Peptides against a protein of PDB entry 6RGO. Designs and how they scored, part 186

Target 1, 392 residues: chain A of PDB entry 6RGO
Amino acid sequence: MALKLLGFNQDATCFSVISSNKGVTIYNCDPFGKCFELEKSTSNDEELDFLVEMLFSTSLIAVVDKTIGASKRKKLKIVNTKRKATICELTFPHEIMDVIMNRKIICVVLKSDQIFVYDISCMKLLRTIDVRGEKLKSTSKFRNSEAVGDIGVRVSLSTDNNSILCYSSYSKSDKENAPLNDIVVFDALKCIQINVLPAVHQSNIVCIACSPDGMLMATASEKGTIIRVFKTIDTENDEPILVNEFRRGSRPSRISEMKFNHDNTLLACVGESDTIHIFALPVTTTEADANEDDTLQQSSHSLSSSINGLQYISKGLANRFGKIIVSKIPTQSQQRHVAYIKIPENAKYRIGFPKDTTNTIHICGEDGNYLVYSIPRNEVGPCTLVKSNTFD

## One batch from the design tools (peptide; made by RFdiffusion4, then SolubleMPNN)

Design b2_p14_6_s3 (from b2_p14_6, 5 letters changed)
Fold by OpenDDE base, seed 2:
Structure b2_p14_6_s3 (fold): chain B 392 residues (1-392), chain A 14 residues (1-14)
Amino acid sequence: as target 1 above (392 residues)
Amino acid sequence: DDEKYAEEILEKLE
């Protein structure tokens, strides 16, 4: 049977899959098992496509039937999984490309490069964000996005209540083909733009991850060779703060998903490569809780990689190509993965970090494997398989 | 409790 992965929920307690014969199935991770099934409404041999976004491990899900020929690709359903009932339905002017949520907000991304922001508690529309802006509406060439791979607006939402929304935006370049290489940071609750990170890559951004607390953001371009991590809110001299630059590889490969762990110490990435990469983030010790007391000599061999080399090369090579305001971390200081997982070739995988175990990663594959790995702390190497389950 | 919160939302949306 062909499986299609939808992904993990916000805390990696559940994941969702499409089975060609069964429809949508949601699995609980621990104890492992089916927790919800949405039956296939049609007997047709059509390739099923769905979006499913869960409110954590709750009975509230958002569902979009994206199946070709289905007149439902513009409809968002809020479903009570305990009752197996659609509670409300929203209809959009364009096809739904993505849905993300937390405890406060639902964001709906349309094929029109619009983001609809809703208060989840009442499904009230708070904001419509038009990422193309008013000027680009006149260039009515809908990129027939059929032929050029799925280059659209990418979004990520913090899983906390601050509801920090990061989205890709078009660069202000007068070029008809401006890349989606800017990032906007948006407070989804207050409906205000907090920050703009211009030209974070040279090509379109195809993957974004916001940290659970909304304080960090990871970005990857179509090349997928470099991952950049920024502060979302904080700026230095009105410039974006680049925290890390990671090298996934030397060869171009699409990154499909990135995730931070719950304490912002790790960033994982997965995509078309045979390898999930896990990167370590520097622990920003906030100086505050140096209360004096207990002398416990835990010899934490902190790998004090001397990050001495943040020389602000402020100097004059801001020439003709649009100012990538990103402080170019020298290629020699580009950090590599600290851990990795080998995955089967041609199997799509999704990743999630559980809340309670910061050194554990959950992965699931279209090969029907759900796998739990332990991440090594003190050495660069492979992750260790801790648990495996199969699904159909 | 996230489930109780989800139930309270679902009841308000009916």
Scores: peptide ipSAE 0.711, ipTM 0.977, DockQ to the pose 0.854
Fold by OpenDDE base, seed 1:
Structure b2_p14_6_s3 (fold): chain B 392 residues (1-392), chain A 14 residues (1-14)
Amino acid sequence: as target 1 above (392 residues)
Amino acid sequence: DDEKYAEEILEKLE
């Protein structure tokens, strides 16, 4: 059967898939099994396409049927999975491209590069963000809609209640073809722009991940060779703080998904490559723990390779046009993965981090495999398979 | 409880 992966929920307790024969199926991870099924409305052999976003492991889901007709692609349904009923329906002016939520906010991304921000508790519109409107003051030419390739606004939302929204925006360039290589950090609750990270990549951003607490953001471009991690809120001299630069590979390969674990110690990425990469983040010791003098000489050989050589090359080449080009970290200081998972070639996988086990990763494939891996802490190497299940 | 919170939302939206 052809499977299409929708992904894991926020805490990796569930994942959703499209089965060509059945429609949308939601699986629980532990105990493994089907928890919900949304039957296809049509008997036709049409390629099924859906967006499904879950509120954690709850009975609340957002559903967009993208399979048939331009009208359905503009409708967001809030569904009670226990009742198998549509509770609320919203209609948008344009096709829905993405839906993301947490306990407070639901964000709807349109093909028009608009982001609609709602209070989930009442479906009240808080803000419409027009990512093009900031550009339209300079260039009246609509990009001809025909080259509607893979380049659109990308979003990520913190899973906490702070509801930090990160989205890709068009760089301020006089060029008709400005790339989507800026990031805006937005407080989705207060509807305030917090930060703007200009030109974080040379090409369009195709993947964004916000940390669960909203304090970190990972970005990848169309090249997918370098992943950058930034602070979302904090700035140094009004400049963006680059925390990490990771090298996924030497060959270009699209990254489809990135996720932080729940304690911000790991970043995983998956895409068109045969390898899921897991990177270690430096633990930001908040200054608070410096005072407990507890002399416990536990010789944790932390492979703190003394990366004392993060020279803050705050040499922002302020090119004459005020464009802060994030200085490329020298290729020698680019961190590699600490762990990896090999996946079948051409198999699309999704990733999730469970809350309770910071060294565990959940993955699911369009090959019908749900896999749980243990991540090594003290060595660079392959992850160990802990559990395997199959789904159809 | 996230489920209870989701049910309260769903009831309010109906």
Scores: peptide ipSAE 0.712, ipTM 0.977, DockQ to the pose 0.856
Fold by OpenDDE base, seed 4:
Structure b2_p14_6_s3 (fold): chain B 392 residues (1-392), chain A 14 residues (1-14)
Amino acid sequence: as target 1 above (392 residues)
Amino acid sequence: DDEKYAEEILEKLE
């Protein structure tokens, strides 16, 4: 049977798959088992295609039937999985490309490069973001370039209630073919643009991940060789803050998914390569106000080591092209993965981080494997397989 | 409880 992965929910407690014979199946991760099944609406040998987004482990799912001939590619259904019933249906002017949600917000991405932002609690439209319309305000030439299948607006939403939406936007270049290489950070609740990160890559952004708290974002371009991590809200002198630059590899390879763990200490990426890469993020010690009074007087040692090394990077070429975020990180110091998982070649995998175990990763493959790995803390190396299940 | 919250949403959308 051909399986197609839809992915994990927000906390990696469930994952969804398309089975060519059955339709959509949702699996619970622990205890492992089928929790929901949506039968295919047609008896035809048509290749099934769906979007399914689950509200955590709940009975609320959003479903889009994208199957050829189904004429439903513009319809979002809210389904009660306990009742096996469509509760409401929204129809859009264009094909739905993506659906993301948290406890507050549903975002619907259209083939028109529009993002519809809804309050989940009442399905009220809060905002329509027109990424092309923003481009038109910056660039007078509407090329009706049909976005060749794989290049479109990418989105990621924080899993918390702050509902930070990160999306790819067109650069303000006078070039007729401006790439989708800007990032907009948007408060989806207040419907306010918080930040704009210009030209974060040289080519189109094909993958975005927002951290669970919305404070960090990761980006990858079509090249998939470099992953950049930025602060979403914070700026330094009105400039975007690059926190990390990771090297996935030397060879171009598409990244299909990235995710942060729940404490923002790890970033995982998966794609067309035989390897899931896991990168360590520096722990931002938020000085939690340790107001605890404990008096221990330990002594004064003054280690003053003056690391003076101001390397003057030459000012010359920066003038004419919009502020390229020049990595202050030397290309030689691009951090590699701290951990990895080998996966079968040509198998599509999806990744998820469970909330309760910050050093555990869930993965599932179109090969029918659901795998739980432990991530090493103290050494660079392979992850250890902890649990394995199969699905059909 | 996320399930209770989802049920309260689903009931309002019916």
Scores: peptide ipSAE 0.709, ipTM 0.977, DockQ to the pose 0.852
Fold by OpenDDE base, seed 3:
Structure b2_p14_6_s3 (fold): chain B 392 residues (1-392), chain A 14 residues (1-14)
Amino acid sequence: as target 1 above (392 residues)
Amino acid sequence: DDEKYAEEILEKLE
């Protein structure tokens, strides 16, 4: 059977798949089993395509049928899974490319590079974000590129109630082919732009992850060789917005998904490569004032790899155009993964971090495997398989 | 409870 993965919910308690024979199926992770099934509306052997976003493990899902016809691709349905009923339907002017939600907000990304921000509790439109802006409306020939993997606006939303929305934006270049290499940080509840990170990569951003608390974001470009982690909020202290730069690999490979764990200590990435990479984030120990006293010399050989080489480009080197150029961090300061999972070649996988276990990762594959791995704490190496289940 | 919250939303949207 052909399976297509839709992904995990916000806390990795459920995952969604498209089965060619059945339609949309939602699985519970623990206890493992089917919790919902949406039958296909068509008897034809047409390739099923859906967007499904679940509100945690609840009976509320958002569904977009992308299988057939330009009209269905513009409809967002709010479905009650217990009743198997559509409760609300919204129609958009353009095809829906992505849907993300938390307990407060639904964001709908359109093929027009617009983001519609809704209050989930009443489906009231809070904001329309036009990522192209007014100036680009005149010259943008609709990229009719049905090209699989087309460069569009990418979004990520914090899973908490702060509802920090990170999205890719076009660089302010007078060039017709401006890359989607800026990031905007947006408070989706207040509808306020918090920050703009210009030129975070040299090429288009293809993957974004927001941390659960919205304090961090990760970005990857089309090259997928480097992952950058940023603070979403400018600290009053002259601390760099760029907190980490990770090397996934030396060869270009598309990253399809990134996720932070619940405590912001780990970042995982998956994509077209045979390897899921897990990176450790430096714990920002708030130096609580450790009072002077206790001398105990315990030689914790913390692998303080001397990150001496982060020349802090202070905020003051705004070039005459006000763009903070992310200076090339010396290739010497690029950290590698601390852990990895090998996956079958050409199998698409999705990743999720469960809330209650910061050192556990859930993965599922189009091969019909749901796998739970333990992440090593103190060593660089493979993750250990803890649980395995199969689905169809 | 997230399920109760989702049910309250679904009832308001109906």
Scores: peptide ipSAE 0.707, ipTM 0.977, DockQ to the pose 0.856

Design b2_p14_6_s4 (from b2_p14_6, 6 letters changed)
Fold by OpenDDE base, seed 4:
Structure b2_p14_6_s4 (fold): chain B 392 residues (1-392), chain A 14 residues (1-14)
Amino acid sequence: as target 1 above (392 residues)
Amino acid sequence: SLEEEAEAILKSLE
């Protein structure tokens, strides 16, 4: 049977799949098993297409049926899985491309490059973000979006209550074909733009991951060779802070998903390649824990280590049409993965990090495998398979 | 209401 993966929920406690014969199935990860099924509404042998976003381990799901007719592709259903009842139905002017949520916010991405931000508690519209309208104010020309079917606005939302929304926007370049290579950081609760990261890649951004706390963001372009990690809120002299630049590979390969673990120590990526890559992030010691008053008297030895301040002269190649974030990280200093998982070629996989185990990753494949891996801490190498289950 | 049902679901996460 053809399986299509919808992905993990925010804490990787559940994952959703489309089965051609059954419709949507939600699996619980531990204990492993089917927890919900949404039957297909039609007997037609049409290829099933759905969006499903689950609110953690709750009975709340957002569902878009993209299979049957242009009208359903514009309908978001909020469903209580315990009651098997639609709580709310919203109709949009355009096809729904993506739905993302946390405990506070639902974001709905349309084919029109609009993002509708809702308060989840009452489904009140807080904001409509018009990414094209923002572009039109800068560039005066509509892209005919018809030709580039797979490049749209990408979004990621923090899983915490701060509800930091990161989305791709069009560069302010006077070029008719301005890429989706800017990032906007948006407080979804306050409906305020916090930051703008201009030209984070040379080509369209196809993948974004926000950290669970919303403090970090990872980006990948159509090339998928380089992943950049930025601070979302913090700036240095009104310029974006590049924290890391990771090399996934030398060959172009699309990245379909990226995830941070819950403590921001790991970033995983998956896509069209035979390898899930896991990168280590520097532990940002938040200075907050320095208040333990451990009175130990140890002596004042004045080791004046002269740390020669290497002034990293960022040769910002300011091309005439916009500040490109030039990597300050030499290409030789691009960090590789610290861990990896080999996956079958041509099998689409999705990834999730469980909250309780920061060195564990959940993966599921269109091959019907649900796999739990342990991530090595002290060595560069393969992840160790801990649990395996199959689904249909 | 939607609000009561969403609030009841959200309270089950706390």
Scores: peptide ipSAE 0.077, ipTM 0.789, DockQ to the pose 0.117
Fold by OpenDDE base, seed 3:
Structure b2_p14_6_s4 (fold): chain B 392 residues (1-392), chain A 14 residues (1-14)
Amino acid sequence: as target 1 above (392 residues)
Amino acid sequence: SLEEEAEAILKSLE
């Protein structure tokens, strides 16, 4: 049977799949088993395509049916899985490209490069973000979405209640073909723009991950060779916004997903390559909760390879356009993975980090494998398989 | 619990 992976929920307690014969199935990770099934609305041999976002381990899901014609592709359904009932149905002016949520908000990304931000508690529209801005509205040239089919606005949302939304935006270049290489950081609850990171890559951004607390953000371009990690907020201390640069590989390969673990110590990435890569992040010791007593000397040999080589151009050119991120980071500052998982070359995988075990990663494949790996702490090497299950 | 929070969110949408 053809399986299509939708992904893990926010805490990796569940994952969603499309089966060509069954429709949408949600699996629980522990104990492993089916927790929900969405029956096929049509008996047709049409290729099933859905968006499904689950709110943690709850009965709340957002569903978009992308199989049947232009009308359903514009409809978001909020469903109670326990009652098998639609609670709310929203219709948009354009096709829905992505849906993300946390306990406070739902963000809906449209093919028009618009982001609709809703309060989840009442489905009230808080904000419409137009990523093209007013200048690009005049050029009614819809990017002929046929040829460069898969380049759109990318989004990521913090899983906490702070609801930090990171999204890709067009560079301010007056060129008709401006790349999606800027990042906007947005407080989705207050509807305030917090930061703008200009030209974080030379090409379009195709993958974004926000940390669970919204304090960090990772980005990858179409090349997928370099991953950059940024602080979302400027700290009052003149610390660089770019905190890490990681090298996934030497060959171009698309990254489909990135995730932080729950304590911001690890970043994982997966895509078209035979390898899931896991990178170590520097532990930002917030000095605050240093209550005196149990100095368990965990010899975290933090490989604090001080990124000394990021000469941010000096204080003087505080030009009105914000801190220019020097896009040419020296290749010498590029860190490699600390751990990896080998996966089948022809199977798409998704990744998730469980909340309670910061050194564990959940993965699932279109090959029907759900796998739990332990991540090594003290050495660079392969992850160890701890648990395996199969699904159909 | 996370289920109680979801039931509260769901009840506010009904």
Scores: peptide ipSAE 0.087, ipTM 0.773, DockQ to the pose 0.890
Fold by OpenDDE base, seed 2:
Structure b2_p14_6_s4 (fold): chain B 392 residues (1-392), chain A 14 residues (1-14)
Amino acid sequence: as target 1 above (392 residues)
Amino acid sequence: SLEEEAEAILKSLE
């Protein structure tokens, strides 16, 4: 049977899949098992396509049926899984490309490069973000090249109540073909733009991850060779703070998903490659806890030793054209993965970090495998398989 | 209402 992965929920307690015969199935991770099934609306042998976003481990899901006709692709259903009932149905002017949520908001991304921000408690529209802006509305030659269908606005949302929304935006270039290589940081509750990170990559951003607390953001371009991690809110001299630059690989390969763990110590990435990469983030010791004298010598042997001298070369080469070129971390200071998981070639995988175990990663594959791995702390190497389950 | 049902679901997360 053809499986299509929809992904994990925010805390990796559940994951969603499309089964060609059944429709949408949601699995619980622990104890492992089916917790919800959404039957097909039609008996036809049509290839099923859905968006499903689950609100943590709750009975609230957002569903978009993309299988049948252009009209259904514009409808968002909010469903109570316990009641098997539609609570709300919203219709959009354009096809829905993505849906993300937390406890406070739902964001709906349209093919028009619009982001609709809703208060989840009442489904009231808080903001429509037009990423193209007013100038590009006139040049809406829909690039009807089927091949361009995969480059659109990317979004990520913090899982906390601060509701930090990060999205890709078009660079302020007078060129008709401006890349989606800027990032906007947006307070989705207050509907305020907090920050703009200009030209974070040379090509379109294809993957974004926000940290659970909204303080960090990871970005990857179409090349998928370099991942950059920025502070979202904090700036230094009105410039974006680049915290990390990671090298996934030397060969171009698309990254489909990135996630931070719940304590911002790890970043995982997955995509078209045979390898899930896990990177360590430096723990920013906030100097604040220096005063409590309590001699608990917990010998956390910090792997601090080899992260020598990331000299913040804050050489703001303000090039004459006012483009803040994010200072490229020298290729020699690009960190590699600290851990990895090998996955089958041609199997698409999704990743999730559980809340309670910061060194554990959940993965699921279109091969029907749900796998739990332990991440090594003290060595660079493969993750250890802890448990496995199968699903159909 | 949608609000009451969403609020009831959200309160079940606390």
Scores: peptide ipSAE 0.058, ipTM 0.774, DockQ to the pose 0.117
Fold by OpenDDE base, seed 1:
Structure b2_p14_6_s4 (fold): chain B 392 residues (1-392), chain A 14 residues (1-14)
Amino acid sequence: as target 1 above (392 residues)
Amino acid sequence: SLEEEAEAILKSLE
């Protein structure tokens, strides 16, 4: 059977898949098993396409049927999985490209490069963000939609109640073909723009991850060779703070997903390569908790010897046009992975970090494997397989 | 209502 992965929920307690024969299936991770199924509405051998976003381990899911015709691709259904009932249906002017949620907010991304921000409690529209409209005030030409169907606005939302939304935006270049290489940081609850990070990559951003607390974001471009981690809110002299620059590889390869763990100590990435990469983040000691944990300092020192070369090159070189160019960290200071997982070639995988075990990662593949790995703490090396299950 | 059902689901997470 052909499987298509939809991904893990926010806490990696469940994952969603499309099975060509069954429709959408949601699996529980522990104990492993099917917890919900949404049957396909058609008997046709049409390739099934869905968006499914689940609210943690709850009975609330957002569903978009993308299989049949332009009309269904514009409908968002909120479904109670325990009742197997649609509790709300919204219709959008354009095709839905992505849906993300937390306990407060649903964000709906349209093919028009619009982001609709809703209060989840009442499905009230809080804001429409027009990512093109900020540019259209200067340039009348809609990019003809014939641009390669894979470049659009990317979004990530914090899983906490702060509801920090990070999205890709078009650079302020007067060029008709300006890349989606700016990041906007937005408070989705207050509907306020917090920060703008200009030109974080040279090409379009294709992957964004927000940390669970919304304090960090990771970005990757179409090249997928470099991952950049920024502070979302904090600035230094009105300049974006680049916390880390990671090198995934030397060869271009698309990154499809990135995730932080729940304590912001790890960043994982997956994509078209045979390798899931896990990077260590420096523990940002907030000044408050400096008193008690003297004991953990000794183990951090061995990893810190490679980290001490993090010169905060906070000085964005303002180019002659007042555009902040994120200074390329010298290739020698680009950190490598601390851990990795080998996956089958051409198998699409998704990743999730469970809340309760900061050194564990959940992965699932279109090959029908659900795998739990332990991440090594004190050595650079492969992750250890702890559990394996299969699904259909 | 949707609100009551969403709130009931959300309260089941607390």
Scores: peptide ipSAE 0.117, ipTM 0.794, DockQ to the pose 0.117

